Peptides against a protein of PDB entry 7K3S. Designs and how they scored, part 4

Target 1, 60 residues: chain A of PDB entry 7K3S
Amino acid sequence: MEELSGKPLSYAEKEKLKEKLAFLKKEYSRTLARLQRAKRAEKAKNSKKAIEDGVPQPEA

## One batch from the design tools (peptide; made by RFdiffusion4, then SolubleMPNN; aimed at target 1 L32 K43 K45 N46; its pose is not in this set)

Design b2_p29_5_s2
Fold by OpenDDE base, seed 3:
Structure b2_p29_5_s2 (fold): chain B 60 residues (1-60), chain A 29 residues (1-29)
Amino acid sequence: as target 1 above (60 residues)
Amino acid sequence: ADVSALEEELERKKRELEKKIEELLKELE
């Protein structure tokens, strides 16, 4: 645990913290976008299966 | 399923993000 030095952070330190936060937000947003793609792909697979199950197999 | 694994990954990243926001806010106080 870096001791919270009660010293006011320099401009450079504040910018470094903002960069760390921006990076983490970007990684979260990337994972969210992957999840949204996966949910769309699952819906598309389920729709394809529903079409395949809805085609009457020609009686052999 | 890939969805369930991504939901778990998202929730893990959410907790990591929340924890890091708290740390960064504390460092910015």
Scores: peptide ipSAE 0.288, ipTM 0.812, DockQ to the pose 0.204
OpenDDE base, seeds 1, 2, 4, 5: peptide ipSAE 0.173, 0.227, 0.196, 0.239; ipTM 0.748, 0.785, 0.764, 0.791

Design b2_p29_5_s3
Fold by OpenDDE base, seed 3:
Structure b2_p29_5_s3 (fold): chain B 60 residues (1-60), chain A 29 residues (1-29)
Amino acid sequence: as target 1 above (60 residues)
Amino acid sequence: ADVSALEKELEEAKEELEKKIEELLKELE
């Protein structure tokens, strides 16, 4: 990536970077929401298995 | 197994997006 560190960004360049930042923040929030959903789903599966393994099948 | 693999892929994607956000923040400073 070009190190933009050496020159003051123009107004147009700053606006373009703000748009990119807003997009990435949106995708981050979407990814985080998916991750948190996956983690809740795993915990729910593990809790269901713990209940299923903890219910003694009534011997017929 | 499939959920743990999905969680890993989502964590890797999250870390990549975090790095890109940090880079864009440094460019805006």
Scores: peptide ipSAE 0.129, ipTM 0.715, DockQ to the pose 0.299
OpenDDE base, seeds 1, 2, 4, 5: peptide ipSAE 0.069, 0.071, 0.112, 0.104; ipTM 0.631, 0.637, 0.686, 0.677

Design b2_p29_6_s3 (failed a check: too like the target's own chain)
Amino acid sequence: EEKKRLEEAEKEAEEAKKKKKEEEEKKKK

Design b2_p29_7_s1
Fold by OpenDDE base, seed 3:
Structure b2_p29_7_s1 (fold): chain B 60 residues (1-60), chain A 29 residues (1-29)
Amino acid sequence: as target 1 above (60 residues)
Amino acid sequence: MSRDVSKLEEELKRKKEELEKKIEEFLKE
């Protein structure tokens, strides 16, 4: 698959690449939304810990 | 919790690098 690095992409190859880019952008946005949810959950637990002085967290 | 954030940040980085490589492949004449 090494000889494609110097040939102009055909119309069909460009359309297939646009579909791949759209898919990857969707997967990026999904991962970003999961990260933002994880950061919000961490902040909400840290805010509850500032009120619940005294229970040791299980390391799991 | 810190481990889940770090894992998601690394997954996000890998997806960004894959997008950049595909954009470069599209812009190569």
Scores: peptide ipSAE 0.321, ipTM 0.839, DockQ to the pose 0.164
OpenDDE base, seeds 1, 2, 4, 5: peptide ipSAE 0.317, 0.317, 0.318, 0.314; ipTM 0.839, 0.838, 0.839, 0.836

## One batch from the design tools (peptide; made by RFdiffusion4; aimed at target 1 L17 K20 E27)

Design b2_p30_1
Pose (drawn by RFdiffusion4):
Structure b2_p30_1 (pose): chain A 60 residues (1-60), chain P 30 residues (1-30)
Amino acid sequence: as target 1 above (60 residues)
Amino acid sequence: KEELLEELEEEEEELEEELEELEEEEEELE
């Protein structure tokens, strides 16, 4: 399910790798997706296809 | 281990700058 990224890292290095870079990778693809979808749908109501979003965290 | 830590720091910095750019674009659209 998950991917074990970071074998030779100590407790703090691994803590920071997982939590910081995962938050940043999520919000990168997250904010990009919210605005990109709003852009295409508002210019012309088009048939949407796919998005992996599911649980929203009150974001606008 | 040292090379891996340098690469990961570079990736963190790039992702932080790209996220700040997206936040600024979002504020402009609001």

Design b2_p30_6
Pose (drawn by RFdiffusion4):
Structure b2_p30_6 (pose): chain A 60 residues (1-60), chain P 30 residues (1-30)
Amino acid sequence: as target 1 above (60 residues)
Amino acid sequence: EEELEEAEEEIEELEEEIEELEEEIEELEE
């Protein structure tokens, strides 16, 4: 399910790798998706296809 | 339009932070 990224990292290095880079990777693809979808749908109501989003965290 | 410009700046900052953390992690693994 998950991917074990970071074998030779100590407790703190691994803590920072997982939590920081995951938050950043999520919000990168997250904010990009919110605004990209809002952009295409507002200019012209088009048939949407796919998005992996599910649980929203009050974000606008 | 203003919200799109602000979000583009935030995405650029996130890309820089990701690159910097990846470089630091590679150095620690070495």

Design b2_p30_7
Pose (drawn by RFdiffusion4):
Structure b2_p30_7 (pose): chain A 60 residues (1-60), chain P 30 residues (1-30)
Amino acid sequence: as target 1 above (60 residues)
Amino acid sequence: KEELLEELEEEEEELEEELEELEEEEEELK
């Protein structure tokens, strides 16, 4: 399921790698997706296809 | 290990800058 990124990292280095870069990678694809979808749907109501979003965290 | 830590720091900085740009674009759209 998950991917074990960061073998030779100590407790703190690994803690920072997983939590900070995962938050940043999520919010990168997340904000990009929210706005990109809003943009295409508002200009013209088009048939949407796919998105991996599921649980929303009150974001606008 | 040192080379991996340097690459990860560069990637962190790039992702922070890209996220800040997206937040600014969102505020402008609001």

